Peptides against a protein of PDB entry 5VVV. Designs and how they scored, part 52

Target 1, 276 residues: chain A of PDB entry 5VVV
Amino acid sequence: FLCGVVEGFYGRPWVMEQRKELFRRLQKWELNTYLYAPKDDYKHRMFWREMYSVEEAEQLMTLISAAREYEIEFIYAISPGLDITFSNPKEVSTLKRKLDQVSQFGCRSFALLFDDIDHNMCAADKEVFSSFAHAQVSITNEIYQYLGEPETFLFCPTEYCGTFCYPNVSQSPYLRTVGEKLLPGIEVLWTGPKVVSKEIPVESIEEVSKIIKRAPVIWDNIHANDYDQKRLFLGPYKGRSTELIPRLKGVLTNPNCEFEANYVAIHTLATWYKSN
Target 2, 276 residues: chain A of PDB entry 5VVV as posed
Amino acid sequence: FLCGVVEGFYGRPWVMEQRKELFRRLQKWELNTYLYAPKDDYKHRMFWREMYSVEEAEQLMTLISAAREYEIEFIYAISPGLDITFSNPKEVSTLKRKLDQVSQFGCRSFALLFDNIDHNMCAADKEVFSSFAHAQVSITNEIYQYLGEPETFLFCPTEYCGTFCYPNVSQSPYLRTVGEKLLPGIEVLWTGPKVVSKEIPVESIEEVSKIIKRAPVIWDNIHANDYDQKRLFLGPYKGRSTELIPRLKGVLTNPNCEFEANYVAIHTLATWYKSN

## One batch from the design tools (peptide; made by RFdiffusion4, then SolubleMPNN)

Design b2_p13_1_s2 (from b2_p13_1, 8 letters changed)
Fold by OpenDDE base, seed 5:
Structure b2_p13_1_s2 (fold): chain B 276 residues (1-276), chain A 13 residues (1-13)
Amino acid sequence: as target 1 above (276 residues)
Amino acid sequence: SKEEEEYKKAALE
């Protein structure tokens, strides 16, 4: 069971010292996972093709080493979906080289994120792939196999919550393709019925699990505040029955942008996880 | 809320 934090918000990323402090807190609270997915990290999303500089490499190596020191699984995410051409072998090769670099930093766990992108393929991809889901699954499977089938590999679908599913979760052709064609060793990220789910009913997890043919990892936006800079979510982790735990592969909370605000959010997630 | 879904879409535009 993956339990911990995803740094997955828009806005100023956490500094390396905050991330190291996070790992120390995660270990102390018997949590085990950190997903590196800061949307405004230029080389994560907008400039995903760009290799890390020597200085950035040193920072990431130090961060990954710190995660290992605290027995936290460091998952490196990349979000190529803004401008990748899936059918272009040069793009696939560029993605491979980027993940090879991160593998050299000592990273062993990875994620491909296709959240917050348009559903439209370019003309070249439409000639090769039957749908956007087929394109995403193709590259994800290829990368997963290229990396030697890592123990932890995550996929974030474009339809990552109930409200983004067309026509709905159980009838989504996109999620059907993901469920049928995504290799079984790849985990699927899900935010619940909504982007920010006040509640995640057991039935909603059973519904999505059926179509994706696996238990999801919850990307939990309950404490996310990147969408409203006037709000801090200081309340406890709630609206998730502990009956979800045996029906999930994990829970990663995407908390407030303000690192110092997250004590209650993360601590109460840990209490929730240990209460089962 | 609708605002939360609109924000994730607006971050795409």
Scores: peptide ipSAE 0.052, ipTM 0.788, DockQ to the pose 0.131
Fold by OpenDDE base, seed 3:
Structure b2_p13_1_s2 (fold): chain B 276 residues (1-276), chain A 13 residues (1-13)
Amino acid sequence: as target 1 above (276 residues)
Amino acid sequence: SKEEEEYKKAALE
């Protein structure tokens, strides 16, 4: 069961010292996972093709080593979906080389994120793939296999919540393709009925699990505030029954952008997880 | 809210 934090917000990423402090807190609270997915990290998303510099490599190696020191699984995410051409073998090769570099930093766990992108394929991809889901699954499976089928590999769908599913969760052709074609060792990220789910009912997890043919990992935006600068949710982790735990592969909270505001968010997630 | 879901999309434009 993956339980911890995703740094998955828009805005200023956490500094390396904050991330190390996070790992110490995660270990202390018996949480086990950090997903590196900061949207405004240039080489994560907008410039996903660009290799890390020597200085950036040293920072990431140090960060990954710190995660290991605190027994935290470091998952490196990349979000190529803004401008990748899925049918172009050079793009696939570029993605492979980027993930090879991160693997050399000592990273063993990875994620491909296709959240927050346009669902329209380019003309070249339409000639090769039957749908956007087929294109995403194809590259995800290829990368997963290329990396030697790492123990933890995550996929974030474009339809990552109930409100983004067309026509709905159980009838989504996109999620059906993901469920049918995504290799079984790849985990699927999900935010619940909404982007920011006030509640995640058990029935909603059963519904999505059926179509994706696996238990999801919750990307939980309950404490996220990147979308509203006036929002500061300092309340406990709630609206999630502990009956979800046996029905999930994990829960990763995407908390407030303000690092120091997250004590209650992370601590109450840990309490929730241990209450099962 | 719809606003929260729209804001995540608007951070993409």
Scores: peptide ipSAE 0.072, ipTM 0.816, DockQ to the pose 0.165
Fold by OpenDDE base, seed 1:
Structure b2_p13_1_s2 (fold): chain B 276 residues (1-276), chain A 13 residues (1-13)
Amino acid sequence: as target 1 above (276 residues)
Amino acid sequence: SKEEEEYKKAALE
């Protein structure tokens, strides 16, 4: 069971010292996972093709080593979906080289994110792939196999919550393609019925699990504040039954942008997880 | 919801 934090918000990323302090807190609270997915890290999303500099490489190596020291699984995410051409072998090769570089930093766990992108493929991709889901699954499977089938590999769908599913969760052709064609060793991220789910009913997890043919990992936006930086979400982790735990592969909370605001959010997630 | 529109908007800005 993956339990911990995703740094998955828009706005100023956490500094390396905050991330190291996070790992110490996660270990102390018997949480086990950190997903590196800061949207405003230029080399994660907007400039995903660019290799890390020598200085950035040293920082990431130090961060990954610190995660290992605290027995925290470090998952590196990349978000190529803004401008990738899925049918172009050069784009696939560029993605492979970027993930090879991160593998050399000692990273062993990875994620491909296709959240918050347009559903439209370019003309070249439409000639090769039957749908956007087919294009995404094709590259995700190829990358997963290329990396030697890592123990932890995550996929974030473009339809990552109930309200984004067309026509709905159980009838989505997109999620059906993901469920049928995504390799079984790849985990699927999900935010619940909504982007920010006040509640995640057990029945809603059973519905999505059936179509994706696996238990999801919850990307939990309950404490996310990047959409309204005038608000801080200081309340406890709530609106999730402990009956979800045996029905999930994990829970990763995407908390407030302000690192120091997250004590209650993360501590109460840990209490919830240990109550099962 | 308004929160989903705000979240998706923050993703596009």
Scores: peptide ipSAE 0.057, ipTM 0.807, DockQ to the pose 0.135
Fold by OpenDDE base, seed 4:
Structure b2_p13_1_s2 (fold): chain B 276 residues (1-276), chain A 13 residues (1-13)
Amino acid sequence: as target 1 above (276 residues)
Amino acid sequence: SKEEEEYKKAALE
């Protein structure tokens, strides 16, 4: 069971010292996972093709080593979906080289994120792939196999919540393709019925699990505040039954952008996780 | 919801 934090918000990423402090807190609270997915990390999303500099590499190596020191699984995410051409072998090779670099930093767990992108393909990809889901699954499977089938590999779908599913969760052709074609060792991220799910009913997890043919990892935006910088979510982790735990592969909370605001959010997630 | 539309806008802007 993956339980911890995703740094998955828009806006100013956490500094390396905050991330190390996070790992100390995660260990202390018997949480086990950090997903590196800061949307405004240029080499994560906007410039995903760009290799890390020597200085950036040293920082990431130090961060990954710190995660290991605190027994936290460091998952490196990349979001190529803004401008990748899935059918272009050069794009696939560029993505491979980027993940090879991160593998050299000592990273062993990875994620491909296709959240917050247009639900369409370019003309070249339409000639090769039957759908956007087929294109995403093809590259995800290829990368997963290329990396030697790492123990933890995550996929974030473009339809990552109930409200983004067309026509709905149980009838989505996109999620059906993901469920049928995504290799079984790849985990699927999900935010619940909504982007920011006030509640995640058990029945909603059973519905999505059926179509994706696996238990999801919850990317939980309950404490996310990047969409409203005037709000801080200081309340407890709530609106999730402990009956979800046996029906999930994990829960990763995407908390407030303000690192200092997240004590209650993360601590109460840990209490929730231990209550099963 | 407005919050989901705002989140998607912040993601697409």
Scores: peptide ipSAE 0.086, ipTM 0.824, DockQ to the pose 0.136

Design b2_p13_1_s3 (from b2_p13_1, 8 letters changed)
Fold by OpenDDE base, seed 5:
Structure b2_p13_1_s3 (fold): chain B 276 residues (1-276), chain A 13 residues (1-13)
Amino acid sequence: as target 1 above (276 residues)
Amino acid sequence: SKSEERYREAALS
């Protein structure tokens, strides 16, 4: 069971010292996972093709080493979906080289994120792939296999919540394709019925699990505040029955942008997780 | 970005 934090918000990323402090807190609270997915880290998303500089490499190596020191699984995410051409072998090779670099930093767990992108493929991809889901699954499977089938590999679908599913969760051709064609060793991220789910009913997890043919990892936006700079979410982790735990592969909270605001959010997630 | 705006709109709904 993956339990911890995803740094997955828009806005100023956490600094390396905050991330190290996070790892210390995660260990102390018996949480086990950190997903590196800061939207405004340029080389994560907007400039995903660009290799890390020597200085950036040193920082990431140090961060990954710190995660290991605190027995936190460091998952490196990349979000190529803004402008990748899935059918272009040069794009695939570029993605491979980027993940090779991160592997050299000592990273062993990875994620491909296709959240917050347009559903339309370019003309070249439409000639090769039957659908957007087919294109995403193809590259994801290829990358997963290329990396030697790492123990933890995550996929974030474009339809990552109930409200983004067309026509709905159970009838989504996109999620059906993901469920049927995504290799079984790849985990699927999900935010619940909504982008920010006040509640995640058990029945909603059973529904999505059926179509994706696996238990999801919750990307939990309950404490996310990047969408409203006037709000801080200081309340406890709530609206999630502990009955979800045996039905999930994990829960990663995407909390407030303000690192200092997240004590209650993360601590109460840990209490929730240990209450089984 | 347009993608961020889509997220923001959906997060507020």
Scores: peptide ipSAE 0.644, ipTM 0.953, DockQ to the pose 0.962
Fold by OpenDDE base, seed 1:
Structure b2_p13_1_s3 (fold): chain B 276 residues (1-276), chain A 13 residues (1-13)
Amino acid sequence: as target 1 above (276 residues)
Amino acid sequence: SKSEERYREAALS
């Protein structure tokens, strides 16, 4: 069971010292996972093709080593979906080289994210792939196999919540393709019925699990505040029955952008997790 | 981006 934090928000990323402090807190609270997915980290998303510099490499190696020291699984995410051409072998090779570099930093767990992108393919991709889901699954499977089938590999769908599913969760052709074609060793991220789910009913997890043919990992936006800079979410982790735990592969909370605001959010997630 | 705005709109709904 993956339990911890995803740094998955828009806005200023956390600094390396905050991330190291996070790992110390996660260990203390018996949590086990950190997903590196800061939207405004340029080489994560907007400039995903760009290799890390020597200086950036040293920082990432130090961060990954710190995660290992605190027995936290460090998952490196990349979000190529803004402008990748899935059918172009040069794009695939560029993605492979980027993940090879991160592997050399000592990273062993990875994620491919296709959240917050247009649900369209370019003309070249339409000639090769039957649908957007087929294109995403193809590259994800290829990368997963290329990396030697790492123990933890995550996929974030474009339809990552109930409200983004067309026509709905159980009838989505996109999620059907993901469920049927995504290799079984790849985990699927999900935010619940909504982008920010006040509640995640057990029945909603059973519904999505059926179509994706696996238990999801919850990307939980309950404490996310990047969408409203005037708000801080200081309340406890709630609206999730502990009956979800045996029905999930994990829970990763995407909390407030302000690192110092997240004590209650993360501590109460840990209490919730240990209550089962 | 249009994608970020779609996220923000959905997060506020």
Scores: peptide ipSAE 0.654, ipTM 0.955, DockQ to the pose 0.927
Fold by OpenDDE base, seed 4:
Structure b2_p13_1_s3 (fold): chain B 276 residues (1-276), chain A 13 residues (1-13)
Amino acid sequence: as target 1 above (276 residues)
Amino acid sequence: SKSEERYREAALS
């Protein structure tokens, strides 16, 4: 069971010292996972093709080593979906080289994220792939296999919540393709019925699990505030029955952008997790 | 970006 934090918000990423402090807190609270997915890290998303500099590499190596020191699984995410051409072998090779670099930093767990992108393929991809889901699954499977089938590999769908599913969760051709074609060792991220789910009913998890043919990992936006910087979410982790735990592969909270605001959010997630 | 705007709109709904 993956339980911890995803740094998945828009806005200024956490600094390395905050991330190290996070790992210390996660260990103390018996959480086990950090997903590196800061939207405004240029080499994560907008410039995903660009290799890390020597200085950036040293920082990431140090960060990954710190995660290992605190027994936190460091998952490196990349979000190529803004401008990748899935059918272009050069794009696939570029993605492979980027993940090879991160593997050299000592990273062993990875994620491909296709959240917050247009649901349309370019003309070249439409000639090769039957659907957007087929294109995403194809590259995801290829990368997963190329990396030697790492123990933890995550996929974030474009339809990552109930409200983004067309026509709905149970009838989504996109999610059906993901469920049928995504290799079984790849985990699927999900935010619940909504982008920010006040509640995640058990029935909603059963519904999505059926179509994706696996238990999801919750990307939990309950404490996310990047969409409204005038709000801080200081309340406890709530609206998730502990009955979800045996029906999930994990829960990763995407908390407030303000690092110091997240004590209650993360601590109460830990309490929730240990209550099962 | 259009993607971020869509996220923000959906997060507020």
Scores: peptide ipSAE 0.654, ipTM 0.954, DockQ to the pose 0.939
Fold by OpenDDE base, seed 3:
Structure b2_p13_1_s3 (fold): chain B 276 residues (1-276), chain A 13 residues (1-13)
Amino acid sequence: as target 1 above (276 residues)
Amino acid sequence: SKSEERYREAALS
């Protein structure tokens, strides 16, 4: 069971010292996972093709080593979906080289994220793939296999919550394709019925699990505040029955952008997890 | 970005 934090927000990423402090806190609270997915980290998303510099490499190696020191699984995410051409072998090879570099930093767990992108393929991809889901699954499976089928590999669908599913969760052709074609060793991220789910009912998890043919990992936006700078969420982790735990592969909270504001958010997630 | 705005709109809904 993956339990911890996803740094998945828009806005200023956490600094390396904050991330190291996070790992210490995660260990202390008996949490086990950190997903590196900061939207405004240039080489994570907007410039995903760009290799890390020597200086950036040193920072990431140090960060990954710190995660290992605190027994936290470091998952490196990349979000190529803004401008990748799935049918272009050069794009696939570029993605492979980027993840090879991160593997050399000592990273062993990875994620491909296709959240917050247009649900359309370019003309070249339409000639090769039957749907957007087929294109995403194809590259995800290829990368997963290329990396030697790492123990932890995550996929974030474009339809990552109930409200993004067309026509709905149980009837989504996109999610059906993901469920049927995504290799079984790849985990699927999900935010619940909404982008920010006030509640995640057990029945909603059973519904999505059926179509994706696996238990999801919750990307939990309950404490996310990047969407409104006037908001700060200091309340406890709530609206999730502990009955979800046996029905999930994990829960990763995407908390407030302000690192110092997240004590309650993360601590109460830990309490929730240990209450099972 | 356009993608960020889509997220923000959906997160507020």
Scores: peptide ipSAE 0.631, ipTM 0.950, DockQ to the pose 0.959

Design b2_p13_1_s4 (from b2_p13_1, 8 letters changed)
Fold by OpenDDE base, seed 4:
Structure b2_p13_1_s4 (fold): chain B 276 residues (1-276), chain A 13 residues (1-13)
Amino acid sequence: as target 1 above (276 residues)
Amino acid sequence: SKEEERYRKAALE
């Protein structure tokens, strides 16, 4: 069971010292996972093709080493979906080289994220793939296999919540393709019925699990505030029955942008997790 | 960006 934090918000990413402090807190609270997915990290999303500099590499190596020191699984995410051409072998090779670099930093867990992108493929991809889901699954499977089938590999679908599913969760051709074609060792991220789910009913998890043919990892936006700079979410982790725990592969909270605001959010997640 | 705006809108629903 993956339980911890995803740094997955828009806005200024946390600094390395904050991330190290996070690892200390996660260990102390017996959480086990950090997903590196800051939207405004240029080499994560906007410039995903760009290799890390020597200085950036040193920082990431240090960060990954710190995660290991605190027994936190460091998952490196990349979000190529804004402008990748899935059918272009050069793009696939570029993605492989980027992940090879991160592997050299000592990273062993990875994620491919296709959240917050357009559903429309370019003309070249439409000639090769029957759907957007097929394109995403193809590259994800290839990368997963290329990396030697790492123990933890995550996929974030474009339809990552109930409200983004067309026509709905159970009838989504996109999610059906993901479920049927995504290799079984790859985990699927999900935010619940909504982008920010006030509640995640057990029935909603059963519904999505059926179509994706696996238990999801919750990317939990309950404490996310990047969408409204006027709000801070200082309340406890709630609206998730502990009955979800055996029906999930994990929960990663995407909390407030303000690092110091997240004590209650993360601590109460830990309490929730241990209460099963 | 358009994508971020879509996220922000959906996050407020």
Scores: peptide ipSAE 0.685, ipTM 0.963, DockQ to the pose 0.951
Fold by OpenDDE base, seed 3:
Formats: C-alpha cells, structure tokens, sequence
Structure b2_p13_1_s4 (fold): chain B 276 residues (1-276), chain A 13 residues (1-13)
C-alpha cells in the first residue's frame, strides 16, 4: 500500500530542504511514499524533453538518496502530454533517455502523467492510434517495459476523476481502453468523483476499479489549494472510510502549496492509514 | 496556462 505525499500542485515547487524534511516526517509517521510531480518544475512538464544539468542532477541524486535514507519510496513523475507526439519514435526515445538519466540518479520508481491535457491527438497520432487512450497506453507500456518493469510504475489518466469521464466512469471508452490495454503491473492514479473530492465513497472506487481492472492509487486533492490562492486547508483528512484501504493500491495526498501548512494534512492521513 | 485553468475551474466544482 502506497501512502504518503504527491508534490503535484501548480505553483512554486518545494525546495530540496523541504522535501528532505517531508521525508523525515513521512518516516516518523510511518508513511512510505513520495511522488515527485511538481507541475511548474520545468523539466517535469513544460520542458520534459530537456535533460537535467550537472547541478540539477546533483540535487536530484541527493534528494533520491535522502528518500532512501528515510525509507521513502521516491517516485519520479514526468508529464509529457502537453506536446508529445506519441507516434514519433524520436519523442519516445527522448522520453526513454530522460528516464534513463533519472534511473542513473538511483530512482527505481516512475510515473507517467497525462492529467490536465487536451483530449485531441495531432494528425500524425490519429493515423497511428485509434484513440487518445491507445496512444497513452502504448507509450506507457513501452516505457514500463523499457525500464525493466519497475516494482512501482504509475499512470495518471486524462480522465482522472468521475467528472472528467465521458459519458461517465463505468461507460468511459477511454478508461475501458486503459483498463484493457495498460499492463497489469502499472498502477492508475485517481482523484475520486471530482478533482477535489469532498468524499470518496466505497462504491465509487468499486466502479472505477471495475473499468480500469485494478485498484487505483488515490491522488487525493482534499488539501490542495493551488486552484485558489485565497484558500488554505488546515483540517483533517476526512470523507474517506478506512474501508477504502483494502480496495486501494495507495493514497498520496496532494496538499497545500505552502509546505509549512501541511502538518495536519499529512499527520491525519497517517492516522487514518494506521487506523485500519 | 489553458490546462491549468481547466484544472482550476474543475477543482472549484
């Protein structure tokens, strides 16, 4: 069971010292996972093709080593979906080289994220792939296999919550394709019925699990505040029955952008997890 | 960005 934090928000990423402090807290609270997915980290998303510099490599190696020191699984995410051409072998090779570099930093767990992108494929991809889901699954499976089928590999669908599913969760052709074609060793991220789910009912997890043919990992936006700078969520982790735990592969909270504001959010997640 | 704005809108629903 993956339990911890996803740094998955828009806005200023956390600094390396904050991330190291996070690992200390995660260990102390018996949590086990950190997903590196900061939207405004340039080489994560907008410039995903760009290799890390020597200086950036040193920082990432140090960060990954720190995660290992605190027994935290470091999952490196990349979000190529803004401008990748799935059918272009050069794009696939570029993605491979980027993940090879990160593997050299000592990273062993990875994620491909296709959240917050347009559903329309380019003309070249339409000639090769029957749907956007097929394109995403194809590259995800290829990368997963290329990396030697790492123990932890995550996929974030474009339809990552109930409200993004067309026509709905159970009838989504996109999610059906993901469920049927995504290799079984790849985990699927999900935010619940909404982007920010006040509640995640057990029935909603059963519904999505059926179509994706696996238990999801919850990307939990309950404490996310990047969507409204006037908001700060200091309340406890709630609206999730502990009956979800046996029905999930994990829970990763995407908390407030302000690192210092997340004590209650992360601590109460830990309490929730340990209460099962 | 356009994508971020779509997220923000949906996050407020």
Amino acid sequence: as target 1 above (276 residues)
Amino acid sequence: SKEEERYRKAALE
Scores: peptide ipSAE 0.664, ipTM 0.960, DockQ to the pose 0.958
Fold by OpenDDE base, seed 5:
Structure b2_p13_1_s4 (fold): chain B 276 residues (1-276), chain A 13 residues (1-13)
Amino acid sequence: as target 1 above (276 residues)
Amino acid sequence: SKEEERYRKAALE
């Protein structure tokens, strides 16, 4: 069971010292996972093709080593979906080289994220792939196999919540393709019925699990505030029955942008997890 | 960005 934090918000990423402090807190609270997915880290998303510099490499190696020191699984995410051409072998090779570099930093767990992108393929991809889901699954499976089938590999679908599913969760051709064709060792991220789900009913998890043919990992936006900087969410982790735990592969909270605000959010997630 | 604005609108739903 993956339980911890995803740094997955828009806005200023956390600094390395904050991330190290996070790892210390996660260990203390018996949590086990950190997903690196900061939207405004340039080489994560907007410039995903760009290799890390020597200086950036040193920072990431130090961060990954710190995660290991605190027994936190460090998952490196990349978001190529803004401008990747899935059918172009040069794009696939560029993605492979980027993840090879991160593997050299000591990273062993990875994620491919296709959240917050356009649903339309380019003309070249339409000639090769039957749908956008087929294109995404193809590259994800290829990368997963290329990396030697790492123990933890995550996929974030474009339809990552109930309200993004067309026509709905149980009838989505996109999620059906993901469920049928994504290799079984790859985990699927999900935010619940909504982008920000006040409640995540057990029945909603059973519904999505059926179509994706696996238990999801919750990307939990309950404490996310990047969408409204006038709000700060200081309350406890709630609206999730502990009966979800045996029906999930994990829960990663995407909390407030302000690092200092997240003590209650993360601590109460830990209490929830240990209460099962 | 366009994508961020789509997220923000959906997050406020």
Scores: peptide ipSAE 0.680, ipTM 0.962, DockQ to the pose 0.960
Fold by OpenDDE base, seed 2:
Structure b2_p13_1_s4 (fold): chain B 276 residues (1-276), chain A 13 residues (1-13)
Amino acid sequence: as target 1 above (276 residues)
Amino acid sequence: SKEEERYRKAALE
């Protein structure tokens, strides 16, 4: 069971010292996972093709080493979906080289994220792939296999919550393709009924699990405030029955942008997790 | 971006 934090928000990423402090807290609270997915980290998303510099590499190596020290699984995410051409073998090779570099930093867990991107493929991709889901699954499977089928590999769908599913969760051709064609060793991220779900009913998890043919990892935006930084979410992790735990592969909370605001959010997630 | 704005809009629903 993956339980911890995804740094998955828009806005200023956390600094390395904050991330190290996070790992210490995660260990203390018996959480086990950190997903590195800061939207405005340039080489994560907007410039995903760019290799890390020597200085950036040193920082990431240090961060990954710190995660290991605190027994936190460090999952490196990349979000190529803004401008990747799925059918272009050079793009695939570029992605492979980027993840090879991160592997050299000591990272062993990875994620491919296709959240918050356009649903339309370019003309070249339309000639090769039957759908957007087919294109995403193809590259995800290829990367997963290329990396030697790492123990933890996550996929974030473009339809990552109920309100983004067309026509709905159970009838989504996109999610059906993901469920049928994504290799079974790849985990699927899910956010619940909404982008920010006040509640995640058990029935909603059963519904999505059926179509994706696996238990999801929750990317939980309950404490996310990047969409309105006039607000801070200081309340407890709630609206999730502990009956979800046996039906999930994990829960990763995407909390407030302000690192210092997340004590209650993360601590109460830990309490929730341990209460089962 | 338009994608980020879509996220923000949906987050407020």
Scores: peptide ipSAE 0.677, ipTM 0.962, DockQ to the pose 0.928

